# Ledger of designs, part 2: peptides against a protein of PDB entry 2MBZ

Target 1, 143 residues: chain A of PDB entry 2MBZ
Amino acid sequence: GINLTPEEKFEVFGDFDPDQYEEEVRERWGNTDAYRQSKEKTASYTKEDWQRIQDEADELTRRFVALMDAGEPADSEGAMDAAEDHRQGIARNHYDCGYEMHTCLGEMYVSDERFTRNIDAAKPGLAAYMRDAILANAVRHTP

## One batch from the design tools (peptide; made by RFdiffusion4, then SolubleMPNN)

Design b1_p22_7_s1
Fold by OpenDDE base, seed 1:
Structure b1_p22_7_s1 (fold): chain B 143 residues (1-143), chain A 22 residues (1-22)
Amino acid sequence: as target 1 above (143 residues)
Amino acid sequence: MEEERRRKRAAGALAFLSGAFL
Protein backbone atom coordinates (compact mmCIF):
# COMPACT_ATOMS: atom_id res chain seq x y z
CA GLY B 1 0.00 0.00 0.00
CA ILE B 2 0.90 3.65 0.36
CA ASN B 3 4.10 3.91 2.36
CA LEU B 4 2.85 6.49 4.86
CA THR B 5 1.93 6.37 8.52
CA PRO B 6 -1.75 6.74 9.39
CA GLU B 7 -1.01 10.29 10.51
CA GLU B 8 0.73 11.15 7.25
CA LYS B 9 -2.11 9.61 5.25
CA PHE B 10 -4.60 11.72 7.12
CA GLU B 11 -2.56 14.86 6.52
CA VAL B 12 -2.51 14.20 2.78
CA PHE B 13 -5.84 12.49 2.08
CA GLY B 14 -8.00 13.36 5.07
CA ASP B 15 -10.78 10.85 5.55
CA PHE B 16 -10.12 9.26 2.17
CA ASP B 17 -7.98 6.13 2.45
CA PRO B 18 -6.73 4.96 -0.93
CA ASP B 19 -5.57 1.68 0.58
CA GLN B 20 -9.19 0.67 1.23
CA TYR B 21 -9.37 -0.19 -2.47
CA GLU B 22 -6.06 -2.05 -2.71
CA GLU B 23 -7.57 -5.53 -2.60
CA GLU B 24 -10.27 -4.76 -5.16
CA VAL B 25 -7.76 -3.07 -7.46
CA ARG B 26 -5.42 -6.04 -7.22
CA GLU B 27 -8.25 -8.48 -7.88
CA ARG B 28 -9.52 -6.61 -10.92
CA TRP B 29 -6.30 -5.31 -12.45
CA GLY B 30 -3.36 -6.90 -10.66
CA ASN B 31 -2.13 -8.60 -13.82
CA THR B 32 -2.03 -5.42 -15.93
CA ASP B 33 1.03 -3.42 -16.92
CA ALA B 34 -0.58 -0.31 -15.48
CA TYR B 35 -0.90 -1.91 -12.06
CA ARG B 36 2.71 -3.08 -12.10
CA GLN B 37 4.00 0.31 -13.22
CA SER B 38 1.98 2.10 -10.57
CA LYS B 39 3.23 -0.17 -7.80
CA GLU B 40 6.82 0.26 -8.95
CA LYS B 41 6.60 4.06 -9.22
CA THR B 42 4.67 4.73 -6.04
CA ALA B 43 6.76 2.39 -3.88
CA SER B 44 9.35 5.13 -3.48
CA TYR B 45 6.94 8.02 -3.02
CA THR B 46 7.32 10.20 0.05
CA LYS B 47 4.65 12.15 1.86
CA GLU B 48 5.71 15.15 -0.19
CA ASP B 49 5.24 13.20 -3.41
CA TRP B 50 1.73 12.14 -2.42
CA GLN B 51 0.90 15.67 -1.36
CA ARG B 52 2.07 16.99 -4.72
CA ILE B 53 -0.07 14.43 -6.53
CA GLN B 54 -3.09 15.39 -4.43
CA ASP B 55 -2.44 19.08 -5.06
CA GLU B 56 -2.20 18.47 -8.80
CA ALA B 57 -5.46 16.52 -8.75
CA ASP B 58 -7.22 19.24 -6.78
CA GLU B 59 -5.96 21.92 -9.14
CA LEU B 60 -7.17 19.99 -12.16
CA THR B 61 -10.57 19.50 -10.54
CA ARG B 62 -10.81 23.24 -9.95
CA ARG B 63 -9.91 23.90 -13.58
CA PHE B 64 -12.65 21.63 -14.87
CA VAL B 65 -15.19 23.10 -12.48
CA ALA B 66 -14.23 26.61 -13.57
CA LEU B 67 -14.62 25.64 -17.23
CA MET B 68 -18.08 24.21 -16.54
CA ASP B 69 -19.10 27.30 -14.59
CA ALA B 70 -17.92 29.48 -17.47
CA GLY B 71 -20.07 27.46 -19.88
CA GLU B 72 -17.09 26.22 -21.89
CA PRO B 73 -17.96 23.11 -23.89
CA ALA B 74 -16.08 19.91 -23.10
CA ASP B 75 -14.48 20.07 -26.55
CA SER B 76 -13.14 23.58 -26.01
CA GLU B 77 -9.39 24.13 -26.05
CA GLY B 78 -9.49 24.82 -22.33
CA ALA B 79 -11.30 21.59 -21.50
CA MET B 80 -9.17 19.50 -23.86
CA ASP B 81 -6.00 21.04 -22.41
CA ALA B 82 -7.18 20.13 -18.92
CA ALA B 83 -7.85 16.59 -20.14
CA GLU B 84 -4.37 16.46 -21.65
CA ASP B 85 -2.85 17.58 -18.36
CA HIS B 86 -4.87 14.87 -16.62
CA ARG B 87 -3.48 12.25 -19.01
CA GLN B 88 0.07 13.50 -18.58
CA GLY B 89 -0.31 13.56 -14.81
CA ILE B 90 -1.38 9.91 -14.81
CA ALA B 91 1.55 9.04 -17.06
CA ARG B 92 4.05 10.91 -14.88
CA ASN B 93 2.84 9.67 -11.52
CA HIS B 94 1.32 6.22 -12.08
CA TYR B 95 1.57 4.44 -15.43
CA ASP B 96 1.86 4.94 -19.17
CA CYS B 97 -1.42 6.49 -20.26
CA GLY B 98 -2.06 6.76 -23.97
CA TYR B 99 -5.15 8.33 -25.47
CA GLU B 100 -6.94 5.00 -25.80
CA MET B 101 -6.29 4.21 -22.16
CA HIS B 102 -7.42 7.68 -21.20
CA THR B 103 -10.73 7.34 -23.06
CA CYS B 104 -11.33 4.04 -21.28
CA LEU B 105 -10.77 5.79 -17.97
CA GLY B 106 -13.21 8.50 -18.97
CA GLU B 107 -15.85 5.88 -19.70
CA MET B 108 -15.24 4.31 -16.30
CA TYR B 109 -15.86 7.66 -14.62
CA VAL B 110 -19.44 7.67 -15.89
CA SER B 111 -20.14 3.92 -15.86
CA ASP B 112 -18.95 3.11 -12.33
CA GLU B 113 -21.23 4.84 -9.85
CA ARG B 114 -18.47 4.99 -7.23
CA PHE B 115 -16.24 6.99 -9.55
CA THR B 116 -19.12 9.17 -10.62
CA ARG B 117 -20.07 9.90 -7.03
CA ASN B 118 -16.50 10.69 -5.99
CA ILE B 119 -15.84 12.97 -8.96
CA ASP B 120 -19.22 14.69 -8.85
CA ALA B 121 -18.61 15.57 -5.21
CA ALA B 122 -16.82 18.63 -6.60
CA LYS B 123 -19.63 19.47 -9.02
CA PRO B 124 -22.62 17.50 -10.35
CA GLY B 125 -21.92 16.36 -13.89
CA LEU B 126 -18.14 16.75 -13.59
CA ALA B 127 -17.50 13.08 -14.40
CA ALA B 128 -19.47 13.36 -17.62
CA TYR B 129 -17.74 16.64 -18.50
CA MET B 130 -14.33 15.07 -17.90
CA ARG B 131 -15.25 12.04 -20.00
CA ASP B 132 -16.32 14.27 -22.86
CA ALA B 133 -13.18 16.41 -22.58
CA ILE B 134 -10.98 13.30 -22.46
CA LEU B 135 -12.64 11.96 -25.59
CA ALA B 136 -12.33 15.28 -27.40
CA ASN B 137 -8.66 15.55 -26.45
CA ALA B 138 -8.01 12.02 -27.68
CA VAL B 139 -9.74 12.77 -30.98
CA ARG B 140 -7.73 15.94 -31.63
CA HIS B 141 -4.48 14.04 -30.99
CA THR B 142 -5.40 11.03 -33.11
CA PRO B 143 -4.22 11.17 -36.76
CA MET A 1 -12.91 -5.53 -26.47
CA GLU A 2 -14.80 -5.42 -23.16
CA GLU A 3 -11.95 -7.15 -21.32
CA GLU A 4 -9.44 -4.70 -22.75
CA ARG A 5 -11.65 -1.82 -21.68
CA ARG A 6 -11.81 -3.32 -18.21
CA ARG A 7 -8.03 -3.60 -18.04
CA LYS A 8 -7.62 -0.03 -19.20
CA ARG A 9 -10.32 1.22 -16.84
CA ALA A 10 -8.50 -0.57 -14.07
CA ALA A 11 -5.39 1.48 -14.58
CA GLY A 12 -7.38 4.63 -13.96
CA ALA A 13 -8.43 3.39 -10.56
CA LEU A 14 -4.81 3.86 -9.53
CA ALA A 15 -4.81 7.53 -10.48
CA PHE A 16 -5.79 10.04 -7.82
CA LEU A 17 -6.20 12.69 -10.50
CA SER A 18 -9.56 11.10 -11.33
CA GLY A 19 -10.91 11.82 -7.87
CA ALA A 20 -11.28 8.10 -7.24
CA PHE A 21 -9.15 5.09 -6.45
CA LEU A 22 -11.27 2.05 -7.29
Scores: peptide ipSAE 0.106, ipTM 0.748, DockQ to the pose 0.076; fails the geometry check
Fold by OpenDDE base, seed 2:
Structure b1_p22_7_s1 (fold): chain B 143 residues (1-143), chain A 22 residues (1-22)
Amino acid sequence: as target 1 above (143 residues)
Amino acid sequence: MEEERRRKRAAGALAFLSGAFL
């Protein structure tokens, strides 16, 4: 799990405890390369590393919200660029994330109600907007 | 195709089953 004290976890994640999902994640995906890569990378993460990851996620959320508020389509260059940055962030911090993988993640954001609720807490429809941007970005980067 | 989608969907949930880990 996350090698932080309960106090450090609260400082970084607030009321969200990622370790609550550790068993479910292991049961569903424990045999995947992504799981192995993520466990290996994150095993050495400090509080500062986790905080940076949260800050990056928050920044990305703000970018998508701003794009939605500006009326930019999910297949706009701005939205697709934000989706690309999201993909690259996953690749750096967790596991190799190609465009096909990213598209599957986007679909999960709208098909798993838990993800949808958490994402849409920032703005209603954000999960769907992200999914559409992720798909558009994947399409423009695949022949 | 469905199995591959399930494996790929599965990988994304590794980054904390909270939407905060985009």
Scores: peptide ipSAE 0.115, ipTM 0.748, DockQ to the pose 0.067; fails the geometry check
Fold by OpenDDE base, seed 5:
Structure b1_p22_7_s1 (fold): chain B 143 residues (1-143), chain A 22 residues (1-22)
Amino acid sequence: as target 1 above (143 residues)
Amino acid sequence: MEEERRRKRAAGALAFLSGAFL
């Protein structure tokens, strides 16, 4: 699991405990390259690394919310650029994330109620907006 | 099509660890 003290884990993740999903993740993905890459990368992460990842996610959330509030469509350059930054963030922090993988993640955000609820906590419809932006970004980068 | 469904289901769980940050 995440190698942080209970206090550090609370400071970074609050009431959310990612270790609660360790068994489910292992059962679903334990034999995938993405799982292996994520375990290898995150094994050395410090509290500061995890905090940075959370800060990046929060900034991206604010960016998407601002786009929605401005009435920018999910296939706008601004929304697609935010989706691209999201894809690159996953690639840096966890595992190689191509456009096909990214679209699969976007679809999960709207099809798995656990993801939808967590994402839409920032703004109703955010998960759907992100999914649409992810898809649009993938389309513009795929011949 | 079956590989896409497996990728969708698999991407979801890893994204819970990564997407917990979202």
Scores: peptide ipSAE 0.098, ipTM 0.741, DockQ to the pose 0.054; fails the geometry check
Fold by OpenDDE base, seed 3:
Structure b1_p22_7_s1 (fold): chain B 143 residues (1-143), chain A 22 residues (1-22)
Amino acid sequence: as target 1 above (143 residues)
Amino acid sequence: MEEERRRKRAAGALAFLSGAFL
């Protein structure tokens, strides 16, 4: 789990307990390199590191919502750039995230109802928009 | 406020369910 005190966890995540997903994550991905890398990286994270990760996620969400509100298509340069920043954020904070892996994550956002509900809490259709932007970004970076 | 807590919960849930940034 997260190497923070209960007080620090509350400061960063509030009433949300992220450790409630630890068992499922282990069951689904425990034998993957991504899981190993994430455990290795996050083991050294401070409260400030986790807060930064949350802030980055919030900022990215706001960017995608703004693009949708502006009527920008998911394959626009703006949407693809936001998808690229998302990919790079995963790579920096958790595990090596190539374009194939990123595409798989995007598909999960629309195929797993829990992800869809959580993402679309910011704006209905956001999960689908992100998935499409992720796909478009992967395509433009394929030789 | 409630919106901030909702965003933190969503971001946190996604991060831990996927082991990813979002």
Scores: peptide ipSAE 0.073, ipTM 0.725, DockQ to the pose 0.450

Design b1_p22_8_s1 (from b1_p22_8, 14 letters changed)
Fold by OpenDDE base, seed 1:
Structure b1_p22_8_s1 (fold): chain B 143 residues (1-143), chain A 22 residues (1-22)
Amino acid sequence: as target 1 above (143 residues)
Amino acid sequence: MEEERRRKRSAGALAAASMYLS
């Protein structure tokens, strides 16, 4: 799991604990390269690393929300660029994330109510918007 | 304050989702 004290976890993630999914993740994807890569990378992460990751995610969330508020379609260059940054962030911090895997993640955001609820806490419909942007970004990069 | 909490929840969801396939 995340190598932080309970106090540090609270400071970084607040009431949310990403490790709540650890057992399910291991059960479903424990034999994948992505799982092994993530475990290897995150094992050395400090509090500052996790905070940086959280800050990046917050910024990305704000970008998507701003795009939605502006009425930009999910297949706009702005939305697709945000999706690309999301993909690259996953690749940098967790595991190599190709466009196929990214689209799978996007679909999970709308098909798993746990993720939908958490994501839409920032703005209703955000999960669907992200999914659509992820798909559009994948399409433009893999014609 | 509500905005910060909302942002953290969203960031947490993104982090969890990123780890969900890993």
Scores: peptide ipSAE 0.057, ipTM 0.695, DockQ to the pose 0.648
Fold by OpenDDE base, seed 5:
Structure b1_p22_8_s1 (fold): chain B 143 residues (1-143), chain A 22 residues (1-22)
Amino acid sequence: as target 1 above (143 residues)
Amino acid sequence: MEEERRRKRSAGALAAASMYLS
């Protein structure tokens, strides 16, 4: 799990506890390369590292919300660029994330109501918008 | 402040989703 004290976890994640998914993640993905990569990378993460990750996610969320508020299509350059940054962030922080993997993540955002609800807390429809942007970004980077 | 909490929950979900797939 995340190597932080309960107090540090609260400071970084607030009322949301990512470790609530630890058992399910292990059960579903424990034998994958992605899981091993993530565990290896995050094992050395400090509170500051986790805070940076959360700050990046916050910024990305605001960015997508702003795009939606501006009426930008999910296949706009702005939305696709945001999706690309999201993909690269996953690759940098957790595990190798190609476009196919990213597409699968996007589908999970809309198919798993737990994630849909949490994402849409920022703005209704955000999960679907992100999924669409992820798909569009994958398409433009696939010959 | 409430909006910040909403954003934080969303950010947490994104982080959790990244870890969930791993």
Scores: peptide ipSAE 0.062, ipTM 0.702, DockQ to the pose 0.668
Fold by OpenDDE base, seed 2:
Structure b1_p22_8_s1 (fold): chain B 143 residues (1-143), chain A 22 residues (1-22)
Amino acid sequence: as target 1 above (143 residues)
Amino acid sequence: MEEERRRKRSAGALAAASMYLS
């Protein structure tokens, strides 16, 4: 789990508690390399580390929203670049994230209502936009 | 800023939990 006090968790994540999903994650992914890598990396994360990660995620969210507001298609260079940065961010902070894994995550964003609701809190349709951008980015990087 | 954190669930937090829900 995240090694932060309840107060620190609130400061970083607000009302969202990632640890509420720990049991489900363990049940569904506990035997995967991604789970192992994430547990290993995040075990040493400080409040400042988590805050940095959240700041990066928030910036990316704003970037996607701005692209949507500008009318940029999800398969535009800008949207695909944002998707690539999203993939790389996951790779740096959590677990190795190839393009296939990334597309699976993107699909989860629209197929799991919990993710959809959380993501679309920033802007309705954001989850679908991200999914489409992720897919487009994967396609352009697949020989 | 705190208000935004309270009401908005960041994509980063979701990413951290993404493997959990996928």
Scores: peptide ipSAE 0.061, ipTM 0.692, DockQ to the pose 0.418; fails the geometry check
Fold by OpenDDE base, seed 3:
Structure b1_p22_8_s1 (fold): chain B 143 residues (1-143), chain A 22 residues (1-22)
Amino acid sequence: as target 1 above (143 residues)
Amino acid sequence: MEEERRRKRSAGALAAASMYLS
């Protein structure tokens, strides 16, 4: 889990505790390389590291919302670039994330109602938009 | 303002959790 004090966790994540998913993650992915890599990388993360990750996620959310508000399709270069940054962020912060893995994550965003509901809290349809952008980005990078 | 900040933070936290999920 996140090795921050309760105070530090609150400062970074507020009322939302990402560790609520720890048990499910262990049950579903505990035997995967992704899980191992994430545990290894995050073990040394400081409050500042987690804050940076949170800031990156917030920025990405704003970018996708802005694209949607502008009427840009999910397969536009802007949307695909945002999806690429999302993929790279996962790779940098947690585990190796190829385009296939990224596509699987995108599908999870729309197939798991918990993720859909929480993502769409920023803007209705955001999860679906992200999924479509992720797919488009994967396609353009696997010719 | 606070509600918006909270909402955005929750979305980011979920993104972090999703990154860890798989």
Scores: peptide ipSAE 0.060, ipTM 0.686, DockQ to the pose 0.491; fails the geometry check

## One batch from the design tools (peptide; made by RFdiffusion4, then SolubleMPNN)

Design b1_p23_1_s3 (from b1_p23_1, 9 letters changed)
Fold by OpenDDE base, seed 2:
Structure b1_p23_1_s3 (fold): chain B 143 residues (1-143), chain A 23 residues (1-23)
Amino acid sequence: as target 1 above (143 residues)
Amino acid sequence: AAREAAAAGALYAGLYSLVFRRP
């Protein structure tokens, strides 16, 4: 799991315990390249690394919320750019994330209630907005 | 709203590290 003390985990993730999903993830995706890449990358992550990842996610969340509040369509340039940054962030921090993978992740955000609930905690409909932006971004980058 | 966004970000970011989906 995440190599942090309980105190460090609390500092970074609060009441959220990512390790609660470790068994499920291993069962469902333990043989995938993405899983192997993620385990390899995150094995060396410090508390500061995880905090940076959280900060990036928080910033992106606020960015999407701001776009929604401004009435920008999910297929707007601004929303698609945010989706692209999201994709690149996953690629840097976790695993190779092409447009196909990203689209699948976006769909998971709306099809898995756990993701939907967590994402929409910031703003109702955010998960769907992200999914749509991710798809639009993938389309514009696919010849 | 900003606080809620940050909290949500932390939650799904944590999931990012563990949850995957095949294309």
Scores: peptide ipSAE 0.068, ipTM 0.723, DockQ to the pose 0.069
Fold by OpenDDE base, seed 5:
Structure b1_p23_1_s3 (fold): chain B 143 residues (1-143), chain A 23 residues (1-23)
Amino acid sequence: as target 1 above (143 residues)
Amino acid sequence: AAREAAAAGALYAGLYSLVFRRP
């Protein structure tokens, strides 16, 4: 799990404990390369590292919300660029994330109610918007 | 707003470990 004290975990994640999903993640993806990469990378993460990851996620959320509020379509350059930054963030912080993997994650955002509920807490329809932007970004980068 | 983003971020963090879902 995340190598932080209970106090540090609370400071970074609040009342949400990401380790509550550790067993499910291990059962579903424990044998994948992505899981192994993520465990290897995050094993050395400090509180500051986790906080940075949260800050990046927050910034990306605000960015997508702003795009939606401005009426920018999900296949706009702005939305696709945000999706690209999201992909690169996953690759940097967790595991190799190609465009195919990214589209799969986007589909999960709208198919898993837990993801949808948490993402849409920022703005209704955000999960679907992100999925569409992720797909559009993948298409424009596919030869 | 920041905490709502944190909840999304927590799904990102906790479920980024779940972000392994392949079709």
Scores: peptide ipSAE 0.078, ipTM 0.724, DockQ to the pose 0.069; fails the geometry check
Fold by OpenDDE base, seed 3:
Structure b1_p23_1_s3 (fold): chain B 143 residues (1-143), chain A 23 residues (1-23)
Amino acid sequence: as target 1 above (143 residues)
Amino acid sequence: AAREAAAAGALYAGLYSLVFRRP
């Protein structure tokens, strides 16, 4: 699990318990390289590291919401750049995330209702918008 | 605890552990 004290976990995640998904993740993906890499990287994370990850996620969410509010297409340069930053953030913080992996994640965002519900809490349709931006970004980077 | 922050936090902190790879 996350190597933080209960107090630190509360400071970073509040009422949200990320460890609630640990068992499911292990059962579904415990034999993948992504799982191994994530466990190795996050094992040394401090409270400040996790807070940074949260801040990055918050910023990205706001960025996508702003794009949607502005009426920018998901295949716009702005949306694709946001998708690229999303991909790079995953790569830095969790596991190697190529464009193929990223598109798979995007599909999961719209296919798994738990992801859709959590993402769309920021703005209805955000998950679909992100998926489309992720796909567009992948296409432009795989000529 | 803004709505956007809560959603993003859940995504990166917990749900991101749910890796996805096509079979």
Scores: peptide ipSAE 0.068, ipTM 0.719, DockQ to the pose 0.064
Fold by OpenDDE base, seed 1:
Structure b1_p23_1_s3 (fold): chain B 143 residues (1-143), chain A 23 residues (1-23)
Amino acid sequence: as target 1 above (143 residues)
Amino acid sequence: AAREAAAAGALYAGLYSLVFRRP
């Protein structure tokens, strides 16, 4: 799990504890390269690293919400660029994330109600918008 | 701010924990 004290975890994540899913993740994906890469990379992360990741996610969320509020299609350049940044963020912080992997993640955002509920806490329909943007971004990079 | 924070948590959860799904 995340090697932070309970106090540090609270400071970074608040009431949300990502480690609550550790067992499920290990069971479902424990033998994947992505899992191994993530465990290896995050093992050395400091509180500041986790905070940075949270801040990046926050900024990305705001970008998508702003795009939705502006009525920009999910296949707009703005939305696809946000999706690309999302993909690159995953690659940088956790594991190699190609476009195929990214589209699978996007689909999970709308098919797993836990993700949908949590993501849509920022704005209803955000998960679907992200999924569509992720797909569009993948398509434009693999014509 | 509060809703964005919630989304950030969700995104992180996906990236860190549940987001390992591969084709």
Scores: peptide ipSAE 0.070, ipTM 0.723, DockQ to the pose 0.052; fails the geometry check

Design b1_p23_8_s3
Fold by OpenDDE base, seed 1:
Structure b1_p23_8_s3 (fold): chain B 143 residues (1-143), chain A 23 residues (1-23)
Amino acid sequence: as target 1 above (143 residues)
Amino acid sequence: SAAALRRAAGTLAASSMYMAVGP
């Protein structure tokens, strides 16, 4: 899991515990390359690294919310660029994330109620908007 | 709210550590 003290975890993630999915991930995908890459890469992360990852997520969330508030469609250049940044962030911080994997993540956001509920806490429909943007971004990069 | 945005952002970060299923 994340190698931070409980206090450090609280400072970075607040009341949200990202390790809540650790057992499920290990059980279902522990034998995949993505899992191994993530565990290897994050093993050396400091509190500052995790804070940066959280800051990136904060920025991305606000960016998508702003796009929705502006009425930009999920297949707009702005929304697709935000989706691309999300994909690239996963690649930098965790594991190689191709467009197929990214679309699977997007589908999870709307099919797994745990993710939908947490994401939509920021803005109703955000999970669906992100999923649609992820799909659109994948399409434009795989014509 | 700021708290809601933080939770959503945390979920996004956590989701990158989760392996998705699907076609």
Scores: peptide ipSAE 0.086, ipTM 0.729, DockQ to the pose 0.464
Fold by OpenDDE base, seed 3:
Structure b1_p23_8_s3 (fold): chain B 143 residues (1-143), chain A 23 residues (1-23)
Amino acid sequence: as target 1 above (143 residues)
Amino acid sequence: SAAALRRAAGTLAASSMYMAVGP
């Protein structure tokens, strides 16, 4: 799990506890390369590292919301670039994230109500918008 | 709201830790 004290976890993640998914992830994907990569990378992460990851996620969230508010299509250059940055962030922080893996994550955002509800708390329809942007970005990079 | 953004950001971070299995 995340190597932080309960107090540090609260400071970084607030009322949202990412560890709520730890057991499920381990049970479903504990034998995958991606899981092993993530565990290896994050084992050395400090509170400041996790805070940076949260800040990056917050920035991307605001970026997608701004795109939606501006009426930019999910397959616009701006939306696809935001999706690409999301993919690269996963690759940098956790595990090798190809376009197929990224599209699977996007589908999870709309098919798992837990993620849909949490994402759409920022803006209704955000999960679907992100999924569409992720798919569009994948398509443009795999012609 | 700040709380909503934090939850969304946390979810995105968690989703990167939440593995996906392709078809």
Scores: peptide ipSAE 0.104, ipTM 0.742, DockQ to the pose 0.509
Fold by OpenDDE base, seed 5:
Structure b1_p23_8_s3 (fold): chain B 143 residues (1-143), chain A 23 residues (1-23)
Amino acid sequence: as target 1 above (143 residues)
Amino acid sequence: SAAALRRAAGTLAASSMYMAVGP
């Protein structure tokens, strides 16, 4: 699990408790390379590391919301660049994330209602917008 | 709102598969 005190966890994640999903995550992903890489990387993370990850996620969310508010299509350069930054952030912090994997994650954002609800809390339709941007970014990077 | 953004960010971070399932 995440090596933080209850107080530190609250400071970083608020009401979201990632540890309550540990069993489900292990059941769904426990035999994947991505899971192993993530566990190995995050085992050494400090409170500051987790806070940086949350800050990056916050910034990305705001960036996508701003793109939507500006009326930028999901296949615009701005939206695709945001999707690329998202992919690279996953790769940096958790596990190798190629374009195929990224597309699968994007599809999960709209097919799993728990993800959709959480993402769309920032702005209705955000999950679908992100999925479309992720797909567009993958397409432009596929030879 | 800040709370909404925090919830969304947590879900995005969860795409790491460590926090992936969080509703």
Scores: peptide ipSAE 0.083, ipTM 0.710, DockQ to the pose 0.325
Fold by OpenDDE base, seed 4:
Structure b1_p23_8_s3 (fold): chain B 143 residues (1-143), chain A 23 residues (1-23)
Amino acid sequence: as target 1 above (143 residues)
Amino acid sequence: SAAALRRAAGTLAASSMYMAVGP
């Protein structure tokens, strides 16, 4: 999990606690390669590292919101590039994230209401927009 | 709002970890 004090977690993530899913993650994915990779990578992460990860997520969220506000299609170059950056960020920070894995994450954004509700708090339809951009990006890279 | 953006961003960050991060 995230080895931060409650105070540090609040400073980085605010009122959102990523560790709320700790038990479920272990139960569902504890035996996967992705889980092992992430555990290994994040074991050495400091508060600064977690802040960087949060900052990257903030930037990505804002990019997608801006794209939506501008009326850019989810399969636009801008949206697909944002999706690609998302994929690469996951690969850098957590685990090898191929395009198939990325599309699975995108589907989760719209199929798991916990994620949908929280993502769409930034902008209604954001989860679906991200899913579509992720899918489009995957398609262009795996024709 | 800023709070909503942080919530969404945090959720995105957590979602990446959701597939692979335990305690």
Scores: peptide ipSAE 0.451, ipTM 0.860, DockQ to the pose 0.421; fails the geometry check

## One batch from the design tools (peptide; made by RFdiffusion4, then SolubleMPNN)

Design b1_p25_4_s2
Fold by OpenDDE base, seed 1:
Structure b1_p25_4_s2 (fold): chain B 143 residues (1-143), chain A 25 residues (1-25)
Amino acid sequence: as target 1 above (143 residues)
Amino acid sequence: SEREEEERRRKRAAGALAAAAAYLL
């Protein structure tokens, strides 16, 4: 969970609380290495750490939206680079995120309506675009 | 408004992280 006061959570996340998904995530993924790594890393995060993570996520969102608006294919160098940065951000902040894991996350973005809705709030079709970019990035890095 | 846009961005980022949090939380 997010180790912030309710006030700090509001400052960072607004009215959205990621911890609302804690029980579901624990039930689905609680026995995975990713879950354990995330719990360990985030346990020490300050408000400033979470704010940085949000800022990074916002920047990536803007990058993907800009790519879509420019008509860049999801398998373009720009889109794949944004996907790579997304993968690396997950790895730095949360858990080891290889290309297979990243592809699985991309599929979740389009298969779980809750994720799709949240992502597409920035731009309709963004979740699908991200998924495709993630897949393309994984393919280009497959030995 | 700019503030509403900021709130939406935070929600999206947190939601995208909640996707990561599908492994995070």
Scores: peptide ipSAE 0.077, ipTM 0.686, DockQ to the pose 0.444; fails the geometry check
Fold by OpenDDE base, seed 4:
Structure b1_p25_4_s2 (fold): chain B 143 residues (1-143), chain A 25 residues (1-25)
Amino acid sequence: as target 1 above (143 residues)
Amino acid sequence: SEREEEERRRKRAAGALAAAAAYLL
């Protein structure tokens, strides 16, 4: 799991502990390259690394919310660029994330109510908006 | 304020979940 003290985990993630899903994830994805890559890459992460990752995620969330508030379609250049940055962030921090993998993650955001609830805490409909932006970005990059 | 703390918590939870998905799912 995440090799942070309970105090460090709280500082970075608040009341949410990603490790609560470790068993489920291992059961569902433990045999995937993505899982292996992520475990290997994050094994050396410090609190500062996790904080950076969280800050990037928060910035992306704010960016998507701003796009929604501005009435920008999920397939706008702005939304697709945000989706691309999201994909690249996953690739940089966790595992190789191609466009197909990214679309699968987007679908999970709307199909798993746990993800939907937590994402939409920032703004109702955000998970669906992100999914649509992710899909649009994938389409424009896979002609 | 309590409201601001809750909002920050929710935003962090969303980000942590996204990271968890990228990390674990």
Scores: peptide ipSAE 0.068, ipTM 0.657, DockQ to the pose 0.490
Fold by OpenDDE base, seed 2:
Structure b1_p25_4_s2 (fold): chain B 143 residues (1-143), chain A 25 residues (1-25)
Amino acid sequence: as target 1 above (143 residues)
Amino acid sequence: SEREEEERRRKRAAGALAAAAAYLL
């Protein structure tokens, strides 16, 4: 699990407890390179590291919401750039995240209601918008 | 406040994104 005290976890993640999914994640993804890389990278993360990750996620959330509010299509340059930044953030913080993997994650955001609910808490339809932006970004980067 | 609610919503969304990035969900 995440090496934070319960208080630190609350400070960083609030009501979200990522450790509650540890068993499911291990069962589903435990034999993947992504899982291994994530475990290896995050093993040394401090509270500050996790906070930075949350801050980055918050920023991207705000960015996508702003794009939606502005009526920008999910395949706009702005939305695709936000998706690219999201992909790169995953790559830096957790595991190698190519465009195919990113597309799979985007699909999970809309197919797993747990993700959908959590994401759409910021704005209804955000998960779908992100998925579409992720897909568009992947397409434009595919030779 | 609305601001606090928005912050909480963003935090929940960010948490979900972090969970996805880490394969924690």
Scores: peptide ipSAE 0.072, ipTM 0.676, DockQ to the pose 0.577
Fold by OpenDDE base, seed 5:
Structure b1_p25_4_s2 (fold): chain B 143 residues (1-143), chain A 25 residues (1-25)
Amino acid sequence: as target 1 above (143 residues)
Amino acid sequence: SEREEEERRRKRAAGALAAAAAYLL
């Protein structure tokens, strides 16, 4: 799990506790390469590393919200670039994330109500917008 | 305040993204 004290976790994640999902993640994906890679990478993470990850996620959320507010299509260059940065962030911080995997994640954002609710807390429809941008980005990168 | 609520909303969204990266982790 995340090697932080409860106080540090609160400072970084606030009301959201990622560890509340640790058991479910293990049960569903514990035998996957992605899970293994994430456990290996995150085992050495400091509070500063986790804060950086949250800052990156916050910035990405702001970018997507700004794109939506501007009326940019999810298949716009801006939205697809944001999706690409999202994919790369996952790859850097957690596990190898190809375009197929990323597309699967996007589908989960709209099919799992917990993700939809949490993502849409920033802006209604954000999960669907992200899913569409992720798909568009995958398509443009597929020969 | 509105600003604080926006920050909380963004943090929740960021957490969901991190959890998702951890989920399909």
Scores: peptide ipSAE 0.073, ipTM 0.676, DockQ to the pose 0.628

